# Peptides against a protein of PDB entry 3V4L, part 202

Target 1, 386 residues: chain A of PDB entry 3V4L
Amino acid sequence: GQPLAKDKVALLIGNMSYWEHPKLKAPLVDVYELTNLLRQLDFKVVSLLDLTEYEMCNAVDEFLLLLDKGVYGLLYYAGHGYENFGNSFMVPVDAPNPYRSENCLCVQNILKLMQEKETGLNVFLLDMCRKRNDYDDTIPILDALKVTANIVFGYATCQGAEAFEIQHSGLANGIFMKFLKDRLLEDKKITVLLDEVAEDMGKCHLTKGRQALEIRSSLSEKRALTDPVQGAPCSAEALVRNLQWAKAHELPESMCLKFQCGVHIQLGFAAEFSNVMIIYTSIVHKPPEIIMCDAYVTDFPLDLDIDPKHANKGTPEETGSYLVSKDLPKHCLYTRLSSLQKLKEHLIFTVCLSYQYSGLEDTVEEKQEVNVGKPLIAKLDMHRGL

## One batch from the design tools (peptide; made by RFdiffusion4, then SolubleMPNN)

Design b2_p21_3_s3 (from b2_p21_3, 11 letters changed)
Fold by OpenDDE base, seed 3:
Order: structure tokens, then sequence, then C-alpha cells
Structure b2_p21_3_s3 (fold): chain B 386 residues (1-386), chain A 21 residues (1-21)
């Protein structure tokens, strides 16, 4: 019979906004497109952008809590990275220059922990460079991996080589994701699918002799990303996993705010990623005596590092949201919260209505505080480990 | 052509910071 997954869980990390290193662009698009594809494959997807070392560790720990016997686990990483002695290191956005293994996450350590969960399939898709880091002289003493015969690595590049993104003025995929996305939905053994992606990359003149996909696999069974999830959750652990994932993806409900002047505001929320939310405000009712009015969001928690200069934009694109803008209501003011993983408490902020009466020169302001609880990934309390 | 092709792709590598002189 076709193999069944007990469940399917994916963690996607895209690091681009490095502090001490060259900024990237592709991880934004790559994580977004891969998230949408894996959701069509019935994966429970956590998608995270721009994580610090601590935040990456917590994201991996939360991902490992979602893994259990016969669950398919997929880890995708797009960002800076290196490979020393056959060990792959993912570089957090706060990594120093130069970075070392102590500042980075070792993929083989994550694999060890996934094997302890008795997973049905372990897939690693590593869209990072695999050059040696000569500033890291540490030889990680890794414990011997178990013989589970269910491991697949798709490396975006060969050992000792670089991975590339397309240098375009607009949004573009990384080279690996450009080819992976076209085949990811195919009902094929994952190693066969990746081999076809490798052939497609090898036919492209842009990638030939610069970047080639490497596949490492111990996968003895015919497992595919298309493998159906086993029916109704039969264990308490499966119910807990479903609830935990659902919590991490629950948006705040849209609100209708009423001001004393008689203006009504619609406050809405949209998810771009598990840690990235757009707030939008629209005027839904205005008394005729009010000639102009705008509803601004202000007074965000300091932990979110919201620059007021990037808040309350007339378009989603002006906030840095290029991916979900088509699905958003038009004629709003938009604010992008890109660091929801940093939120320790409830998301409390102020809606400020600025308005002008007909025949008065002065603007009037009214304010309402709004508490929307913990949105998206902030429900997982990633900070409780300190 | 090669320079235009080099300008078409960006390395995701950090390691190519030349050592300070």
Amino acid sequence: as target 1 above (386 residues)
Amino acid sequence: MMEELEAAVRSMSVVDVPPPP
C-alpha cells in the first residue's frame, strides 16, 4: 500500500536581515512559496523570518515537540550557512563576524533529536552555502546517528560550494527554490523528485558549473511529500500537536471600533508568515460633518521594534509586504509586524483617529487601546525558556 | 556576458570578506 504519514510537520526558516553579514532577498519569497506548496500537501507549516540564535533554537525545540512516531518532519532553511567536516551550520541573523559553531545551529544535532522522536521521514532542504568556515576550528563531537533509513538531505549546492540567489530589482527566488517549486507537488519518492530538480538545475545555463543540487539519502522506503496523513488523530499527542499548530496560526478577529465623533473603524489582521502579521485600518463610517479622517496604529510593545516611519502606510508594499498585498483590502492604512516571536505579552496597541470637522482648521484626535492577545507564533511563548 | 551573468546571481556566502589588508 502507499505509505501513510501519522502527520506532516514543516519548519521553514528564512534569514535575510543579518546584522553583521550581507543581507539576502530570496529567503522571503522562498519561504512564502514553499509554505503555500507544503500547505497544499497537508503539512502543518511554521514559517519564520529573521531569527536570532535564541529564536532559532526555540523554533527548533517547538518543531521537535510537534514530531512523534511516524510523523514526517521537514526542515527548510534559507540563509547564510557553512559546512565543516560534513556538519551543516545555519547562521542566525545576530551571528557575529566571524561566526563560529557556538553562534550557529548544527543540522546534524537537529537530525539526532528527530531520530529520537521515531519520525517516519526526516527531510532537510538546506538553501545555504556549504563552504568551509576557516574561522571555526571546532570539530563537533556528534553522537552516532541511529540507523533509521528515513533521512533525506537536499543541499542547494555541492560540498564546498556556494548557493546563489537571483539578483533582480524585484522579488525573485533563490536558485534552488526556483526549480524545487515546479516539482514539489509531484507524487514521487522524495529522492526521485529531488533528482529531477537536480537535472533541471543542471540544464540551466545560469547554474551550470556554479550551483548543483546534492542529495544525501538513507531512505529505504518509497516515501513522498504527497503521502496522505493517517485519518482522525488517534492519540492524545496528535491532538496536542494539532492544537499547538492551530494556536500558532490563529489570527486576531477583525474588530469594529466606534469613536465618540461617530466614526467607525474596521481593524483587520493578515498573516504573511507565522511571525509576520499585517494590521490594516479602514474607515467604514464617517459622519458628513467630518471632512477628513485617518486611523493610525501606535504605541506598540517595545519588544517588537516597530519604527513609526514604517507604520501606517497607504500600501502594503510600503511596509515591506509584497507577497500578500493582493489578498488585503484596498484603501487602508497598513502596518507590518515582522517580529512576533519577540512578543512576550499580549499585543496591546493604540488606534488613534485623527479627523477634521467642516469649517474648523484644527485636527482632533481620539484614541482607543486595543488588546488582541497573542497573535500567531506569539501564542507558543518562545520566551518562556529563560 | 560572463560579467552580466555574474551580476545576475548573488552569493548567499558570507565568507568572501577579504581579510582586512
Scores: peptide ipSAE 0.078, ipTM 0.642, DockQ to the pose 0.558
Fold by OpenDDE base, seed 2:
Structure b2_p21_3_s3 (fold): chain B 386 residues (1-386), chain A 21 residues (1-21)
Amino acid sequence: as target 1 above (386 residues)
Amino acid sequence: MMEELEAAVRSMSVVDVPPPP
């Protein structure tokens, strides 16, 4: 019969904004496009940008809570990385220079934990360099992996080689994602799909002699990312998983704020990623006696590290939001909250209305505090260990 | 030294993709 997944869960991490290392660009687009494709494949997708070591550990722990017997688990990582002694290390954004294994997440440790969950399929897509880190002489003593015939690694590059970004004048994929995205929806065994991606990369003149996909697999069964989720009665565990995922993707409801002057503001929320939210404000009603009015957001929680200079922009793109701008309402002020994982408490902020009456030179301000609870990934309390 | 550390990192070697025609 066709293989069935009990469920399908993906964690996608894109690290770009490194503190001590060169900044990347492709992970933004790669995580976004892969998220949309995996959602079309009925994956529960957690998509995260710019995680610290601690935040990456917590994201992996929360991902592992979504895994269970017969669940398909997919981990995608785009960022800096290295490979020592056949172990792949994902580099967090706060990693020191030089980084070591103690500052990084070992993919084979995550695989061990996934095997303990008795998953139906384990897919790792590692869009990182695989050069040896000569500053890390640590030989990881990894416990022996269980012999499970359900593991697939897609490495964006060969052992000891680099992975590359496509530099374009705009948004560009990594080389791996450029080819992966064109085939990801195909109803093929995942190893066959990745082999076809490897062939496509090998045909590209830009990639020849620079980057080649490596596939490592123990997968004995004809499992595909297209495999349907088992429609059996939701086990209590499946219900918990669905609720946990839904909780991590719940946006605040759009609200209409009414000010004393009679101005009405629409406050809206959009998810770019599981940890990235756009707040937008628009004036939906203005009394005729008010000639000018602007609605801006301020007084964000300090944990979010929101620079006021980057808040309240006239376009989503000015906030650094290039992907969801088409789905946002026009003629708003936009603020991008890029670090929702850092939110310890409720997202409380102030909406300020600045306005001017006809025939008065003085600007008047009214303020309303807004509490939207814990949006998106902030509901998982990734900080519960500090 | 810094250049060799850039080599352990995802080399943003600009593969100049010519703009689509």
Scores: peptide ipSAE 0.056, ipTM 0.579, DockQ to the pose 0.070
Fold by OpenDDE base, seed 1:
Structure b2_p21_3_s3 (fold): chain B 386 residues (1-386), chain A 21 residues (1-21)
Amino acid sequence: as target 1 above (386 residues)
Amino acid sequence: MMEELEAAVRSMSVVDVPPPP
C-alpha cells in the first residue's frame, strides 16, 4: 500500500537580518513559497523569520514536541551557515563575528533528537553555505545515530561550496528554492524528487560549476511529501499536536472600534509568517461633519522593536509586506509586526484616531487601548526558559 | 546579455578580525 504519515509537521526558518553579518533577501520569499507548498501537501507548517540563537533553540524544541512515532518531520533552513567535519551549523541572526559552533545550531544534534521521536520520515532542506569555518576547530562529539533508514538531506550546495540567491529587481528566490518549488508537489519518493531538482539546477547556466544540489539519504522506503496523513487524530498526542499548531496560527479576531466622535474603525489582522503579523485599520463609518480622519496604531510593547517610521503605511509594501499584499484589504493603514516571538506579555497597543471637523483648523485625537492577547507564535511562550 | 547574477552568498564573509593585541 502507499505509505501513510501519522501527521506531517514542518519548521521553516529564514534568517536574513543578521546583526554582524551580510543581510540576505531570498529567505523571505523562500520560506513563504515553501510554506504555501507544504500547506498544499497537508503539512502543519511553522514559519519563522530572523531568529536569535535562543529563539532558534526554542523553535526547534517546540517543533520536536510536535514530532511523534510515524510523523513526517521537515526542517527547512535558509540563511548563513557552515559545515565542519560533516556537521552543518545554522547561524542565528545574533551570532557574533566570527561565529563558532557554540553560537550556532548543529543540524545533526536536531537529527538525533528527531530519531528519538521515532518519526516516519526526517527531511532536512539546508539552503545555506557549506564552507568550512576556519575560526571553529570544535569537533562535535556526536553520539552514534540510530539506524532508522528514514533520513533525507537536501543540501542546496556541495560540501565546501556556497549557496546563492538571485539578486533580481526586488524579491527573488534562492537558487535551491527556485528549482525545488517547481517539483515539490510531485507524487515521487522524496529522494527521486530531489534528484530531479538536482538535474534541473545542473542544467541552469547561472549555477553550472558554482552550486549543485547534494542529496544524502538513508531512506529505504518509498516515502513522498505527498503521502496522505492518516485519518482523524485518534490519539491524545495527535490532538495535543493539532492544538499546539492551531495556537501558533491563531490570529486575533477583527474588531470594530467606535469612537466618541461617531467614527467607526475596522481593525484587522493577517499572518505573513508564524512570527509576522500585519495589523490594518480602515475607516468604515465617518460622520459628515468630519472632513478628514486617520486611524493609527501606536504604543506597542517595547520587546517588538517597532520603528514608528515603518508603522501606519498606506500600502503593505511600504511596511516590507510584499508577499501577502494581494490578500489584504485595500485602503487601510498597515503595520507589520515582524518579531512576535519576542512578545512576553499580551499584545496591547493604542488605536489613535486623528480627525478634523469641518470649519475647525485643529486636529482632534481620540485613543482606545486594544488587547489582542498573544497572537500566532507568541502563544507558544518561546521565552519560558529565562 | 549575461544577467550578472549578483548572487548574495549565504556564507559569512569572515571579516579578518585582527587578533586582540
Scores: peptide ipSAE 0.152, ipTM 0.656, DockQ to the pose 0.323
Fold by OpenDDE base, seed 5:
Structure b2_p21_3_s3 (fold): chain B 386 residues (1-386), chain A 21 residues (1-21)
Amino acid sequence: as target 1 above (386 residues)
Amino acid sequence: MMEELEAAVRSMSVVDVPPPP
């Protein structure tokens, strides 16, 4: 019979905004497009941008909690990385210069933990460089991996080589994702799919002799990303997994705020990523005696590090939101919360209405506090280590 | 060709390998 997945879970990490290292661009588009494709494949996808070491560790721990016997696990990483002695290290955005193994996440350690979950399939897609880090002489004493015959690595590049992103004036994919996305929905054994991606990438003049896909697998079964999820969650563990995933993807409900002056504001929420939310406001009713009326959001939790100069923009693009702008309501003010993983408390903020009456020179302000609980990834207590 | 390729793609490497001596 066709193999069945008990469930499908993916963690996608895109690191771009490094503190001590060159900034990247491709991971933004790559994580977004891969998220949408994996959702079409019935994956439960957690998508995270710009994680610190601590935040990456917690994201991996939460991902491992979603894994169980016969579950398909997929880890995608796009960012800076290195490979020492066949161990792959993902570099967090807060990594020092130079970074070492103690500042980074070892993929083979994650694989060990995934093997303990008795997963049906383990897929690693590593869109990072595989150069040696000569500043790290540490040989990780990795425990011997179990022989599970269900492991697939897709490395965007060969051992000791670099991975590349396209220099374009706009948003563009990395080279690996450019070819991966065209085949990802194909009903093929994952190693066959990746081999076809390798052939397509090998025809690219931009990376010929610079980057080539490496496939490393022990996959003994014909497993595909298209393999159907085994029916309604009948186990308590499957219900817990579904609830835990649902928490990380629950948006606040859209609200209509009514001010004393008779102005009505619509407040809405959209997810760009599991840790990135857009807040949008619009005036839906204004009394005729009010000649000018502006609504803005303010007083965000300090943990989110929101610059008010970047809040309340007339377009999503002015907030740095280029991907979801087509799906957002028009004629709003937009605010992008890009670090929801930092939120320890409830998301409480103020909606401030500034308005002027006909024949009065002075502006009047009314304020309403809004509590939307913990949105998206902030429902996962990624801070449980404090 | 190589210069056009270097203009078209950016390395995701953090390691500024010093230019070979």
Scores: peptide ipSAE 0.117, ipTM 0.630, DockQ to the pose 0.407

Design b2_p21_3_s4 (from b2_p21_3, 14 letters changed)
Fold by OpenDDE base, seed 2:
Structure b2_p21_3_s4 (fold): chain B 386 residues (1-386), chain A 21 residues (1-21)
Amino acid sequence: as target 1 above (386 residues)
Amino acid sequence: DLEALEKAVRSMSVVDVPAPP
């Protein structure tokens, strides 16, 4: 019979905004496009950008809670990384320069933990460099992996080589994702799919002699990312998993705020990623006696590191949101919350209405506090260990 | 053009910061 997944869960991490290292661009697009493709494949996808070491550990822990016997687990990482002694290290955004294994997440440790969950398939897609880090002399004593015939590594590059992103003026994929995305929906054994991606990369003049996909697999069964999820969640654990994922992806409901002056504001929310939300405000009703009227969001929790200079933009693109801008209402003010994982408390902020009456030069302000609870990934309390 | 190709791709590697002298 066709293999069945008990469920399908993916964690996608894209690190770009490094503190002590060169900033990347491709992970933004790569995580977004891969999220959309994996959702079409009935994966429960957690998509996270710009994680610290602590936040990456917690994201992995939450991902591991979604894994169980016969579940397909996929980890994608795009960012800086290295490989020492056949161990792959994902570099968090807060990693020092130079970074060491103590500052990084070892993929083989995550694999060990996935094997303890008795997963049906373990897929690692590592869009990172595989150069040795000569500043890290640590030989990780990894515990012996269980012999499971269900592991697939897709490395964006060969051992000791670099991975590349396409340097364009606009948004572009990394080299690996550029080819992976074209085949990801194919009903093929995952190793065959990745082999075809490797062939496509090998035909590209940009990658030839610079980057080649490496496939490492123990996968003995014909398992595909297209394998159907086993029907209605028959276990309490599957129900809990579905609820946990749903909680991590719950947006605040859109609100209509009414001000004393008779102005009505629509306050809306959109998810770009599991940890990235756009707030948008629009004037939906204005009395004719009010000539100018703007609705600003302010007084955000300090934990979100929101620079007011980057809030309340006339376009999503001015906030750094290029991917979801087509799905957003037009003629709003937009604010991008890019670090929802940092939110310890409820998202409380102020909506400030600034307006002028016809024939009065003085600007009037009205304010309303808004509590939207914990949006998206903030519901998982990824900070509970501090 | 190799130079045009070098400008078309950016390494995701950390540039080896030369050890301080």
Scores: peptide ipSAE 0.033, ipTM 0.587, DockQ to the pose 0.602
Fold by OpenDDE base, seed 3:
Structure b2_p21_3_s4 (fold): chain B 386 residues (1-386), chain A 21 residues (1-21)
Amino acid sequence: as target 1 above (386 residues)
Amino acid sequence: DLEALEKAVRSMSVVDVPAPP
């Protein structure tokens, strides 16, 4: 019979906004497009951008809590990275220059922990360079991996080689994701699918002799990303996993704010990623005596590091939100919260209504505090150790 | 054309540590 997954869980990390390293662009589009494809494959997807070392560790720990016997686990990483002694290291955005293994996450350590969960399939898609880091002389003593015959690595590049992104003024995929996305929905054994991606990449004149996909697999069974999830969650653990994932993806409900002047504001929320939310405001009712009015959001928690200069924009694109702009309502003011993983407390902020009466020169302000609880990934309390 | 390719594609992890002088 076709293999069945007990469940399917994916963690996608895209690091771009490095502090001490060259900034990337492709991980934004790559994580977004891969998230949408894996959701069509019935994966529970956590998608995270621009994580520190601590935040990456917590994201991996939360991902491991979603894993259990017969669950399919997929880890995708796009960002800076290196490979020493056959160990792959993912570089957090706060990594020093030069970085070392102590500043980075070892993929083989994550694999060990996934094997302890008795997973049905372990897929690693590593869209990073695999050059040796000569500044890291540490030989990791890794525990011996179990013989689980269910491991697949898709490396965007060969050992000792670089992975590349398209240098464009606009949004573009990394080279690996450009070819992966066209095949990811195919009902094929995951290694066969990746071999076809490798062939497609090998035909590209831009990558020929510079980047080639490497597949490392112990997968003895015909398992595919298309494999159906087993029906009703029969175990208490499956219910807990479903609830935990659902909490990490719960948006605040849209609300109608009523001001004393008689203006009504619609406040709405949209997810771009598990840690990135767009807030939007619109005037839904205005008394005729009010000639102009705008609804600004302000007084955000300091942990979110929101620059007011990037808040309350007339378009989603002016906030840096290029991917979800088509799905957002028009004629709003937009604010992008890009670091929800940094929210320690409830998201409390102020809606400030600025308005003018007909025949008065002075602008009037009314303020209303809004508490939306912990949105999206902020429900996982990724900060509890800081 | 290497220059055209360098303009089209960038590496995802070049730590250009300047060579010590």
Scores: peptide ipSAE 0.058, ipTM 0.633, DockQ to the pose 0.485
Fold by OpenDDE base, seed 1:
Structure b2_p21_3_s4 (fold): chain B 386 residues (1-386), chain A 21 residues (1-21)
Amino acid sequence: as target 1 above (386 residues)
Amino acid sequence: DLEALEKAVRSMSVVDVPAPP
């Protein structure tokens, strides 16, 4: 019969905003597009941008809690990375210069932990460079991997080679994602799908002799990303997994705020990623005696590192939200919260209404505090270990 | 054009970047 997945879970990490290293661009688009494709494949997707070492460890630990016997696990990483002695290291955004294995996440260690979960399929998609790091002489002693015959690695590049992003005037994919996205929905064995992606990349004049897809697989069964999820969750573990995923994707409800002046504001929320939320405000009612009014959000928790200069923009794009801007309501003020994983407490902020009466030169302000609880990934309490 | 290609594609590697002095 057609193979069944008990469930499908994906963790997507895109690191771009490095502290001590060159900033990337492709991971933003790559994680977003891959998230949308994997959702069409009935994956439970956690999508995270710009993680520190600690945040990456916690994201992997939470992902491993979602894995169980016969579950399909997919890990995608886009960012800086290296490969020493056949071990792949993902570089966190807070990694020092130079970075070492102690500052990075070893993919083979994650694979070991995934094998302990008795997963139905383990897919690693590594959109990073695979050059040796000569500043890291550590030889990781890896324990012997179990013979599970269910492992697939798709490396964006060959051993010792670089992965590339496309420089365009706008947002563009990395080279790997550019070809992967066109085939990802195909009902094919995952290794066959990746071989076709490799052939498509090999025809590209941009990458010829610079980047080639490498596939490493022990996959003995005809498993595909299209394989149907086994029906209604019958196990307590499947219910817990569904609840945990749902918590990581729960948006605050839209609110109608009423001010004393008679102005009504709609406050809304949209997810760009599991750790990135857009807040938007709109004036839904204004008394005729009020000639001008704007609704600003302010007083965010310090842990979110929100620069007021990038808040309350007239367009989503001015916040750095280029991907979800089509799905957002028009004529709002927009604020992008890009680090929800840092939120230790409830998201409490102030809505400030600034307005002017007809025939008065002075602006008046009214303020309301809003508590929206823990939105999205902040519900997982990724910081409980400190 | 190799120069146009070099401008169109950026490495995601930092391994070859010398440590700041």
Scores: peptide ipSAE 0.106, ipTM 0.642, DockQ to the pose 0.699
Fold by OpenDDE base, seed 5:
Structure b2_p21_3_s4 (fold): chain B 386 residues (1-386), chain A 21 residues (1-21)
Amino acid sequence: as target 1 above (386 residues)
Amino acid sequence: DLEALEKAVRSMSVVDVPAPP
């Protein structure tokens, strides 16, 4: 029979906005494109940008809670990284310069924890450099991995080599993702799919002799990313997993706010990533006596680190949202919340209506507080433990 | 333009290997 997944869960991390290291661009597009493809493959996808060490640890812990016997687990990472003694280290955005293994997440430690969950398939897609870090003299004494015969690593590059991004029209893509995305939906054993991606990358003149895909696998079974999920969640564990994932992906409902002056505002929400939300406001009704009116969002929780100068933009692109802008309603004011993983409490903010009456020079303000609960990833309380 | 494409390729490496002297 066709192999069945009990469920399919993916964690995608894209680190770009490093504090002490060169900024990247490719992870933005690559995480977004991979998220959309894995969703078409019926994966439960958590997609996270620009995580600190602590936030990465918590994201991995929450991912591991979604894993269980016969579940397919996929971890994708795009960002800075290194490899010492065959151990792969993902570099958080807050990593010091130089960084060490103590500042980074070891992929083989994550694999060990995934093996304890008795997963049906473990896929690691590592879009990072694999150079040695000469500032890290630590030999991690990793516990011996179990022989589970269900592991696949796709490394964007060979041991000791670099991974590259290609810039085009102000965006960038990783070379690995550029070829992976064209084949990811194919109903093939994952190792065969990755081998075909390696052949396609090998034809690329830009990376020939600089970057080559490495496949490391113990996968003894014919498992594919296209393998169907076993039907309705019949187990309590499957219900809990579905509820946990649903919590991390629940957007606030669109609201119609009514002001005393008779102006009506539509407030809407869109997810760019699991930790990135766009808020948009539009004037849906204006009394004829009001000549001008604008609806601003303000008074955000301090944990979100929102600069008011970057809020309330006339286009999604002015907020730094280039990917979802086509799916957003037009003629709004847009605000991008890029750090929802930092939100400890409910997302409470103010909608400020500024307006002017015909024949009055003075601008009038009305304010309404809005509580939208914990949006998206903020429902997981990734800070539970501080 | 192949040269424009080559200039558009960037390493995702953190290690600025100091240019050999």
Scores: peptide ipSAE 0.186, ipTM 0.692, DockQ to the pose 0.464

